# Ledger of designs, part 233: peptides against a protein of PDB entry 6IDX

Target 1, 380 residues: chain A of PDB entry 6IDX
Amino acid sequence: KELAKLSADVTFATEFINMDGIIVLTRLVESGTKLLSHYSEMLAFTLTAFLELMDHGIVSWDMVSITFIKQIAGYVSQPMVDVSILQRSLAILESMVLNSQSLYQKIAEEITVGQLISHLQVSNQEIQTYAIALINALFLKAPEDKRQDMANAFAQKHLRSIILNHVIRGNRPIKTEMAHQLYVLQVLTFNLLEERMMTKMDPNDQAQRDIIFELRRIAFDAESDPSNAPGSGTEKRKAMYTKDYKMLGFTNHINPAMDFTQTPPGMLALDNMLYLAKVHQDTYIRIVLENSSREDKHECPFGRSAIELTKMLCEILQVGELPNEGRNDYHPMFFTHDRAFEELFGICIQLLNKTWKEMRATAEDFNKVMQVVREQITRA

## One batch from the design tools (peptide; made by RFdiffusion4, then SolubleMPNN)

Design b2_p23_1_s4 (from b2_p23_1, 14 letters changed)
Fold by OpenDDE base, seed 3:
Structure b2_p23_1_s4 (fold): chain B 380 residues (1-380), chain A 23 residues (1-23)
Amino acid sequence: as target 1 above (380 residues)
Amino acid sequence: SELFKRRMALLRKRQEAAAKEAA
């Protein structure tokens, strides 16, 4: 207990470290020996002293043994652990993950995001905060090939729903520390959109062109099986498609793929359009057909609007920005759905279409409509 | 706790640093 308090002092810490005191603390954890009276209390103070000593940055986190890591991971994975031990164990794991790639690899083998979910279902907000901090650390230190798996784990309805129900909608006010960890988690989640935002469409890729054709099919031929498209003359089909792509509101009516070569928003705009067309088909068809039937030059160009709206949403949400230590702003809405960005796009495209009508806009008013929509989204 | 606040302040800096390293 006294050691844990004294370990906060840099002078004491320096002297204690010089006496190999931190090695003694690690060996106490490694031993796992429950033979002492008040073992749990002693262990909690040992872990406190260890954290306070390591926080001075005098000793590398790589000094810890695999046995130490396994003991700490064991305290986090056990169902009945003292709250004080659990809290410190989560803090130690998070620090190990953030400070060392080699420790990340070892910890990622011992702990899953699924095991951390149980620590979100508690009334102790400090434990919840350390659990989210550890998830964030695992996300930050994940190799690029595994970042998508971490994203998918976050997109898992279970983790998202637990954060929403037990953290965000919990009976306790959210502390600044928790708000920051929720912000970081959100930023890391949005950064997964960056790849698609920076991916240019290849106008020669047939698979990508087939997505644009599917958007046309859903809008105009929703009842027609794509197999029943009569095999006749390619030229009449191209001319028909040019008209349909104009009605869809693409800038390039001949080759709509060219509209997706600009980055940002690149392919992310096409992903949003396809999501809207498949998941909210009635809304998509209504927006497209309502504007395609207008002869009054007040048609809202859906394709152009979807691209510029996707770009605007990326700007508003700061997609691709790194987590900032000073920020605590998070959007609870992004914890309500697994595809929250695409759902936000679907809401905002309806708002844009409504605003376009209310303003009696023409193609010349496009930038003014986008400015009004930006203000509406930013105030919501 | 005071320990929690100090730890979380340190973690914020480390998270930002880790994000910069991973970019």
Scores: peptide ipSAE 0.507, ipTM 0.947, DockQ to the pose 0.923
Fold by OpenDDE base, seed 5:
Structure b2_p23_1_s4 (fold): chain B 380 residues (1-380), chain A 23 residues (1-23)
Amino acid sequence: as target 1 above (380 residues)
Amino acid sequence: SELFKRRMALLRKRQEAAAKEAA
């Protein structure tokens, strides 16, 4: 206990480290000797002293043995561990992951996000914060090829639901430390959209063109009796599609694929449009048909609006920006759904369409409508 | 705890640094 207090002092820490004091503490953890009277209390103080000493940055985290790592990981994976030991073990794991790529690799083999989920279901917000911090560390240190797997683990309805129900909607006010970790987790999640945001549509990719055609089909052919398929002429069909793409509100009516070559938002806009069309089909059809039937120049161009809205949402959510140490702003909404960005898009496109009508906007008012919508979104 | 607060303050800096290194 006294050692744990003194370890916060840099002068004491320096002297204690020079006497190989940290090595002694690590060996106490490595020994795992549960037979000692007051072992749990002693271990909790040992881990506290170790953390306080290591926080001075005098000693590299790479000094820890594999046995030490396994012991600490063991305390996190065991269902019946002392709360004080668990909390310190999570803090140690997070620090090991964050400070060393070598330690990350070892820990990532021993600890799964699924095991950390159990530590989110507790009432102790400090444990919850360390669990999220460890998830964030694992995400940050994951190689690019594994970031998608971490994304998929985060896309697991279970993790988001647990964070929402046990952390965000918990009976306790969210502290600044937790708010920051939720912010970091959100930023890292949004950065997964960056690839799609920066992916240009290939106008020669038939599969991508088929998505645009599917948007047309859902909007116009879903209500049309299949009997009125006009005659088979390829040119008449192309001219008909050009009209349909105009009614969909694409800027390039001849080749809508060209509207998705601009990055940002690239293919992410098409993903949002397709999600809306498939998941919220009635909403999509309503928006498209309501604007396609207008002869008064007050039609809201859905395609253009969807692209610019996707870009705006990326700007508002700072997609592709790195997590900042000073920020703690997180959006609870992004924990409510596995496709939260696309759901937000679906809400915002309806808001845009409503705002366009209320303003009696024309194509000339487009930027003004977008500015009003931006203000509405940022106030919500 | 004081340890938690100090640790979390340090962690914020380290997370930002790690994000910059991974970019």
Scores: peptide ipSAE 0.512, ipTM 0.948, DockQ to the pose 0.888; fails the geometry check
Fold by OpenDDE base, seed 2:
Structure b2_p23_1_s4 (fold): chain B 380 residues (1-380), chain A 23 residues (1-23)
Amino acid sequence: as target 1 above (380 residues)
Amino acid sequence: SELFKRRMALLRKRQEAAAKEAA
């Protein structure tokens, strides 16, 4: 206990480390010797002293043995562990993951995100915070190939639902430390959109062109009697499609694929449009048809609006920005749905269409409408 | 706890640093 308190002092820490004191602490953990009458209390203070000493940055985290790592991981994986030991063990694991790629590899083999979910269901917000911090550390240190797998694990309904129900909607006020870890997790999740945001559409890719064609099909062919025989010549079909792409509000009516060559938002805008068309088909068709039936120059160009809205949402959400130590702002809505960005897009595109109508906007007012919509989104 | 607050302040800095290294 006294050692743990003194270990916060840099002068004491330096002298204690010079006396190989930290090695003695690691050996106490490695021994696993439960024979001591006050083992749990002694261990909790040992782990506290170890953390305080290591937090001075004098000793490399790579000094720890595999046996030490296994003992610490064991305390996190055991169903019955003292709360004080668990809290310090999570903190040690997080620090090991953040400070060492070699320790990350070892820890990632021994601990799963699934095991950490159990530590989110506890009433202790400090334990919950360390569990999310460890998840964030594992995400940050994951190789690029594994980041998508971790992203998919975060997209697992279970982790999001547990965070939402036990952390965000918990009976306790969220402390600043937890708010920061939720912010970091959100930033890391949004950065997965960056790849699609920076992906240019290839106008020659048939699969990508088929998505644009599917948007047209959902808007116009879903209500058309299948009896309109495909027999109108290829040129009449091309002319028909050009009209349909104009009604969809694409800037390039001849080749809508060209509208998705600009990055940002690139293919992410097309993903949002396709999600809206498939998941919220009635809303999509309504927006398109309300504007396609207007001959009064007050039509809202859906395609252009969807692209610029996607770009705006990426700017508002700071997609591709790194987590900042000073920020604690997170959006609870992003924990409510697997496709929360696309759902936000679906809400915002309806807001845009409404605002366009209320303003009696024309194509010349486009930027003014977008500014009003930006203010509405940022105030919500 | 005071330990928790101090550690979490340090972790914020280390997370930002780790994010910069991973970018």
Scores: peptide ipSAE 0.508, ipTM 0.948, DockQ to the pose 0.896
Fold by OpenDDE base, seed 1:
Structure b2_p23_1_s4 (fold): chain B 380 residues (1-380), chain A 23 residues (1-23)
Amino acid sequence: as target 1 above (380 residues)
Amino acid sequence: SELFKRRMALLRKRQEAAAKEAA
């Protein structure tokens, strides 16, 4: 207990470290010997002292043994552990992950997201915060090839629903520390959209062009089997498609693929449009047909609007920005659905279409409509 | 706890640093 208090002092820490004191503390954890009276209290103070000593940054985290890692991971995986031990064990694991790529690799093998989810289902907000912090650390230290897999694992319905129901909708006010960790998790989740946001469409890629064709098919040929997509051949058909792409509100109605060559939002806009068309087909068809049937200059250009809205949402959500230590703003809505960005797009495109009508806007008013919509989204 | 607050303050800095290193 006294050691744990004194370990916060840098002078004491330096002297204790010079006496190999950290090695002694690590060996106490490694031994796992439950034979001592008050073992749990002693262990909690040992882990506190270890954390406070290591937080001075004098000793590398790489000094810890694999046995130490396994013991700490064991305290996190056990169903019946003292709250004080669990909190410190989560904090140690998070620190190990953040400070060492080698320790990250070892810890990622020993800990499952499922085990961390169990620590979100508790009433202790500090435990919940450390669990999310450890998830964030694992995400930050994941190699690029594994980030998407981790994201898919973290974006799983279960983690999202548990955070929503047990953290955000919990009976306790969210503290600043938890709000920050939720913000970080949100930023890391949004950064997965960055690749698509910065991916230019290749106008020569037939597979990408087929997505634009599918948008046209869903809007105008909804009863037609995609297998009957008639062959690309006739001039009359190219002229028909040009008309359809104009009715869809693309800027380049001859080659809509060109509208997706600008980054941001690149292919992310096309992903949002396709999601809307497939998941919210009635809403998509209604928006497109309502604007395509207007002979007046008050048609809302869906394609252009969808692209600029996607870009605006990326700007509002700061997609691709790094997590900032000073921020704690998170959006509870992003924990309500697995495809929360695409669902937000679907809500916002309806809002845009409504606002366009209410303003009796023309193509010349486009930027003014987008500004009004931005204000509406940022105030919601 | 005071330990929790201090740790979380340190973690915020380390998370930002780790994000900068991974970018």
Scores: peptide ipSAE 0.511, ipTM 0.948, DockQ to the pose 0.886

Design b2_p23_2_s1 (from b2_p23_2, 12 letters changed)
Fold by OpenDDE base, seed 1:
Structure b2_p23_2_s1 (fold): chain B 380 residues (1-380), chain A 23 residues (1-23)
Amino acid sequence: as target 1 above (380 residues)
Amino acid sequence: SEFFERRSKKQRKLQEEVAKEAA
């Protein structure tokens, strides 16, 4: 207890470290000797002293043994651990992951996201906070090939639903630290959209062109009686598609793929359109047909609107920005659905279509409508 | 605890630094 208190002082820490004091503390943890009276209390103070000493930045985290890592990971994976030990063990793992790539690799082998989920299902907010902090650390230090795997693990209905129900909708106020860790988790998850946001459509890629064709099919062929066999003429088909792409509100009616060559939002806009068309088909068809049947110059161009809205949402949500130490603003909505960005797009595109009608907008008013919609989204 | 509150500020800064290095 006294050592843990004194370890907060940099002068004491420097002297204690010079006497190999940290090595003694690590060996105490490595021994795993549970035979002592008040073992849990002694261990909690040992881990506190270790953290205070290491937080001075005098000693490299790489000094820790694999046995030490396994003992700390063991305290996180065991179901019957004292809360004080668990909290400090999570904090140690977070620091090890953040400070060392070599320690990250070792910890990622010993700890699963499933084990960390169990620590989210508790009434202690400090435990929940450090569990999310460790998840964030593992995400940050993951190699690029593993970041998608981590993202997919976060997109797993289970982790998302646990965070929503046990953390966000808990019977307690969210503390500033928990809000920050939720913010960081959100930023890291939104940064996965950056790849798609910066991916240009290749107009020569047939698979990407088939997605645009599928948007046309869902809007115009789903209600057409199968008796209208598409007329045999290849030229009539091309001319028909140009008309359909105009009715869909693409800027380039001949080659809609060209509308997706601008980054941002690149292919992310097409992903949002396809999601809307497949998951919310009735809403998609309604928006397209309501505007395609208008001859009064008050048609809302769906394709152009969807692209610019996707770009706007990326700007509002700060997609591609790094986590900031001072921020604690998270969106609870992001934890309500696995495809929360696409669902937000689906809500906002309906809002845009409504706002366009209310303003009696024309193509010349496009930027004014987008500005009003931006204000509506940022106030919600 | 005062310990964890003091540590929180350092960890937030470290997390931001690690994010900058990983970008």
Scores: peptide ipSAE 0.507, ipTM 0.943, DockQ to the pose 0.848
Fold by OpenDDE base, seed 3:
Structure b2_p23_2_s1 (fold): chain B 380 residues (1-380), chain A 23 residues (1-23)
Amino acid sequence: as target 1 above (380 residues)
Amino acid sequence: SEFFERRSKKQRKLQEEVAKEAA
């Protein structure tokens, strides 16, 4: 206890470290010897002193042994650990992951997201905070290939639902630190959209072109009896598709793929459109057909609107921005659905279509409509 | 505890730094 207090002082810390005191503390943890009366309290103070000493930045985190890492990871993976030990162990692991890529690799082998999820189901907000902080640390240090796996693990109904139900909807006010860690988790989750946001459509990629064709099919062929297949003329077919792409509200009616070559929002806009068309088909068909049958110049161009809305949502949600130490603003909505971004898009595209009608907008009013919609989304 | 409060401030900075390095 006294050591833990004194370890906050840099002078004491320097002297203690010079006397190999930190090595003694690590060996106490490594030994795992439960033989002492008040072992749990002693261990909690040992871990506190260790953290205070390491927080001076005098000693590299790489000095820790694999045995030490395994022992700390063991305290996090064990179902019945003292709360004080668990909290400090999570904090140590977070620091290890953040400070060392080598330690990250070792910890990522010893700890699963599933084990960390169990620590979110407790009533102790401090444990929950450090569990999320460790998830965030693992996410930040993960190589790009593993970031997608962690993303998929977050997109797994389990992590988000537990955060929503046990953290966000908990009976306790969210403390500033928890709000910050939720913010960071959200930023890291949105940054997964950045790849798609910055991916240009290849107009020569047939698979990507087939998605655009599927959007057309869902909008216009879903009701067509296959018997009235218009005649085999390739040119008439191309002319028909050009008309359909105009009715879909693409800017490039001849080659809609060109509308997705601009980044942002690139392919992310196409992903949103396809999600809407498949998951909310009735809404999609309604929006498209309501605007395709008009001859009054008040048609809302769905394709253009979807692209610009996707871009605007990326701007509002700050997709690709780095976590800021001072921020704690998170959106609980993003924990409510697995495809929360696409669902938000689906809500916002309906809002846009409504706003367009209410304003009696024409193509010249497009930017004004988008500004009004931006204000509506940012106030919600 | 005052320890964890002080630590949280340091860890936020470190987290931001790590995020900058990973970008």
Scores: peptide ipSAE 0.507, ipTM 0.942, DockQ to the pose 0.868
Fold by OpenDDE base, seed 5:
Structure b2_p23_2_s1 (fold): chain B 380 residues (1-380), chain A 23 residues (1-23)
Amino acid sequence: as target 1 above (380 residues)
Amino acid sequence: SEFFERRSKKQRKLQEEVAKEAA
C-alpha cells in the first residue's frame, strides 16, 4: 500500500527502479501464489505500484515477461476475479498494447474482443471504461488488414449492442473517461470509412457501373410492368439510360461513374446510395420519383445531393481524423445500428429532400440548401 | 479513483500519440 503511494513520486520511482524494485513486483505477479492471506489486496497494490512506476516512462514495457502477460490476461479472462485486480489488469493490458507492437501481438493472441464483452455487461463503469480502452488500443495497434476484420466480426456487432444497452443506456451518468473512450471507439469506427471515401470510381470498371445501373433499375423498373421492355438497339438503350440518369439527378447523366471520381466522398457515396436503394427501397423510390416527375426546375437532384451529403457527413463526423486526447463527444446514434453511417445518410437525404421542397429550391440554390441541411444535422 | 484519474491524462495522450504513429 505505501509502495503504491510512493510509486507516484518520480524521485522514489527512479530510486526504486534503480534498485530493481519493478522486477520484484513483476515476479510477485508471475508467481501467482494465492496462499497468502489478503492476496487479492496485496496483488491490487502490486499492480497499482507497477502501473505507477511504468507510467513514469523510465522503463520500457518490453521488459515484461510472457509469464507476466499471461497472468494479467488470465485475470481478465477468468470469470471470478476481484474487481480491483480486473480494473488494473485491463489498464495494464491497455498500456502494454499501446506501448509495444510486440506486446500487442502477444496480447491479441491471448485476448479477443469477444472476451472483453463480458466486462461491458457489468455495473462498474471503471471496468467498462478500461474494457473499451483496451478494445481501442487493440484497434489502434492492429494492422490495417485486420482492422476491417475486427469491425466486421460478429463480436463487433455484438459489442455495439452491448455498449449501447449496458454503457450508453445504463442507469448511471457517463463519466468523462468513458465518454472519451466511446469517442475514440467512434473515431476508429469512422476511420474504416476512409478507404471508401478516398476510393475513386473507375469509370471503366463494369462491376461498379453495374451498381449505378442497379440504382436505375430499382428506381424505374421495379414499378414498371415488364411488358414494355423496349427491344430496340444499343443506342436507344444508351439514350434511355441518359434520361434515367438525368432523372436520378447525376451531374454527368451520360456517364454517372464520373460523379464518383471525386474524393472525398468517392465510392462511399455510391455505397450509401446502394444501401438506401436496397434497405430502404420505398424511401429511395419515393425520393427519386417525386423529383423525376417534376418539370418545374424545383427537382432535387438525388445523385448530386447524395454525393455532396456523403461528403458533408464525412466532414461533420471528421472521417479520417485521429483521436484527440481532449475530446469526449460521442454520438449514441452510431451505436444503434451496424451500418449507422448509411442509416444516418438515409435520414439526412430525406431531410435534404424535405428542406429542398420547403425552400422551393432550384439547382442554383444547391449550396444554400446544403448549408441549411448542415445546420440542421449539427443541431440534432 | 485518484490513481485512475492521474493515469487517464497520460493514457489519453499516449493513445493520441499511438494514433499519430499508426496514421
Scores: peptide ipSAE 0.503, ipTM 0.941, DockQ to the pose 0.851
Fold by OpenDDE base, seed 4:
Structure b2_p23_2_s1 (fold): chain B 380 residues (1-380), chain A 23 residues (1-23)
Amino acid sequence: as target 1 above (380 residues)
Amino acid sequence: SEFFERRSKKQRKLQEEVAKEAA
């Protein structure tokens, strides 16, 4: 106990470390010897002293043994561990992950996100905070090939629902630290959109062109029996598609793929359109057909609007920005759905279409409509 | 505890630094 207090002083810490004191603390943890009276209290103070000493940055985190890591991971994975030990163990794991790629690899093998989710289902906000902090650390240190898997785990209905129900909708005020960790988690989740936002469409990629064709099919052929596609010659078919792409509101109605070569929003706009068309088909068809049947110059160009809206949403949500130490602003709505960005797009595209009608906008008013929609989204 | 509050400030900074290195 006194060691834990004294370890906050850098002078004491330096002297204690020079005496190999930190090695003694690590060996106490490694031994796992429950034979001592007041073992849990002693262990909690040992872990506190260890953290205070390590937080001076005098000793590398790589000094810890695999046995130490396994003991700490054991305190996190075991049910019914003392709250004081659990909190410190989560904090130690977070620091190990953040400070060392080698320790990250070892820890990622010893613990699962599922085990950390169990620590979110508690009434202790400090435990919940450090569980999310450790999740964030694992996300930050994950190699690029595993980031998407981590993201998918966060997108998993289970983690989101647990955070939503046990953290965000908990019967207690969210403390500043929890708000910060939720902000970090959200930023890291949004940064997964950056890849698609910065991916240019290849106009020669047939698979990507087939998605644009599918958007046309869903909008215009959804009620047409596939049997009655008249064998109209290749040129008539091209001319027909050009008309359809114009009705869809693409800027380049001859080659809509060119509209997705600009980054941002690149392919992310196409992903949003496809999601809307597949998941909210009635809404998509309604928006497209309402504007395609008009000849009064008040048509809302869906394709152009969807691209610019996707870009605007990326700007509003700060997609690609790094976590800031001073921020704690998170959006609870992003924990309500697995595809929350695409759902937000679906809400906002309807808002845009409504606003366009209300303003009696023409193509010349496009930027004004977008500005009004931006203000509406940012005030909501 | 005061310990964890002090630590949280350091960890926030470390998260930002790690995020910058991973970008």
Scores: peptide ipSAE 0.505, ipTM 0.942, DockQ to the pose 0.870

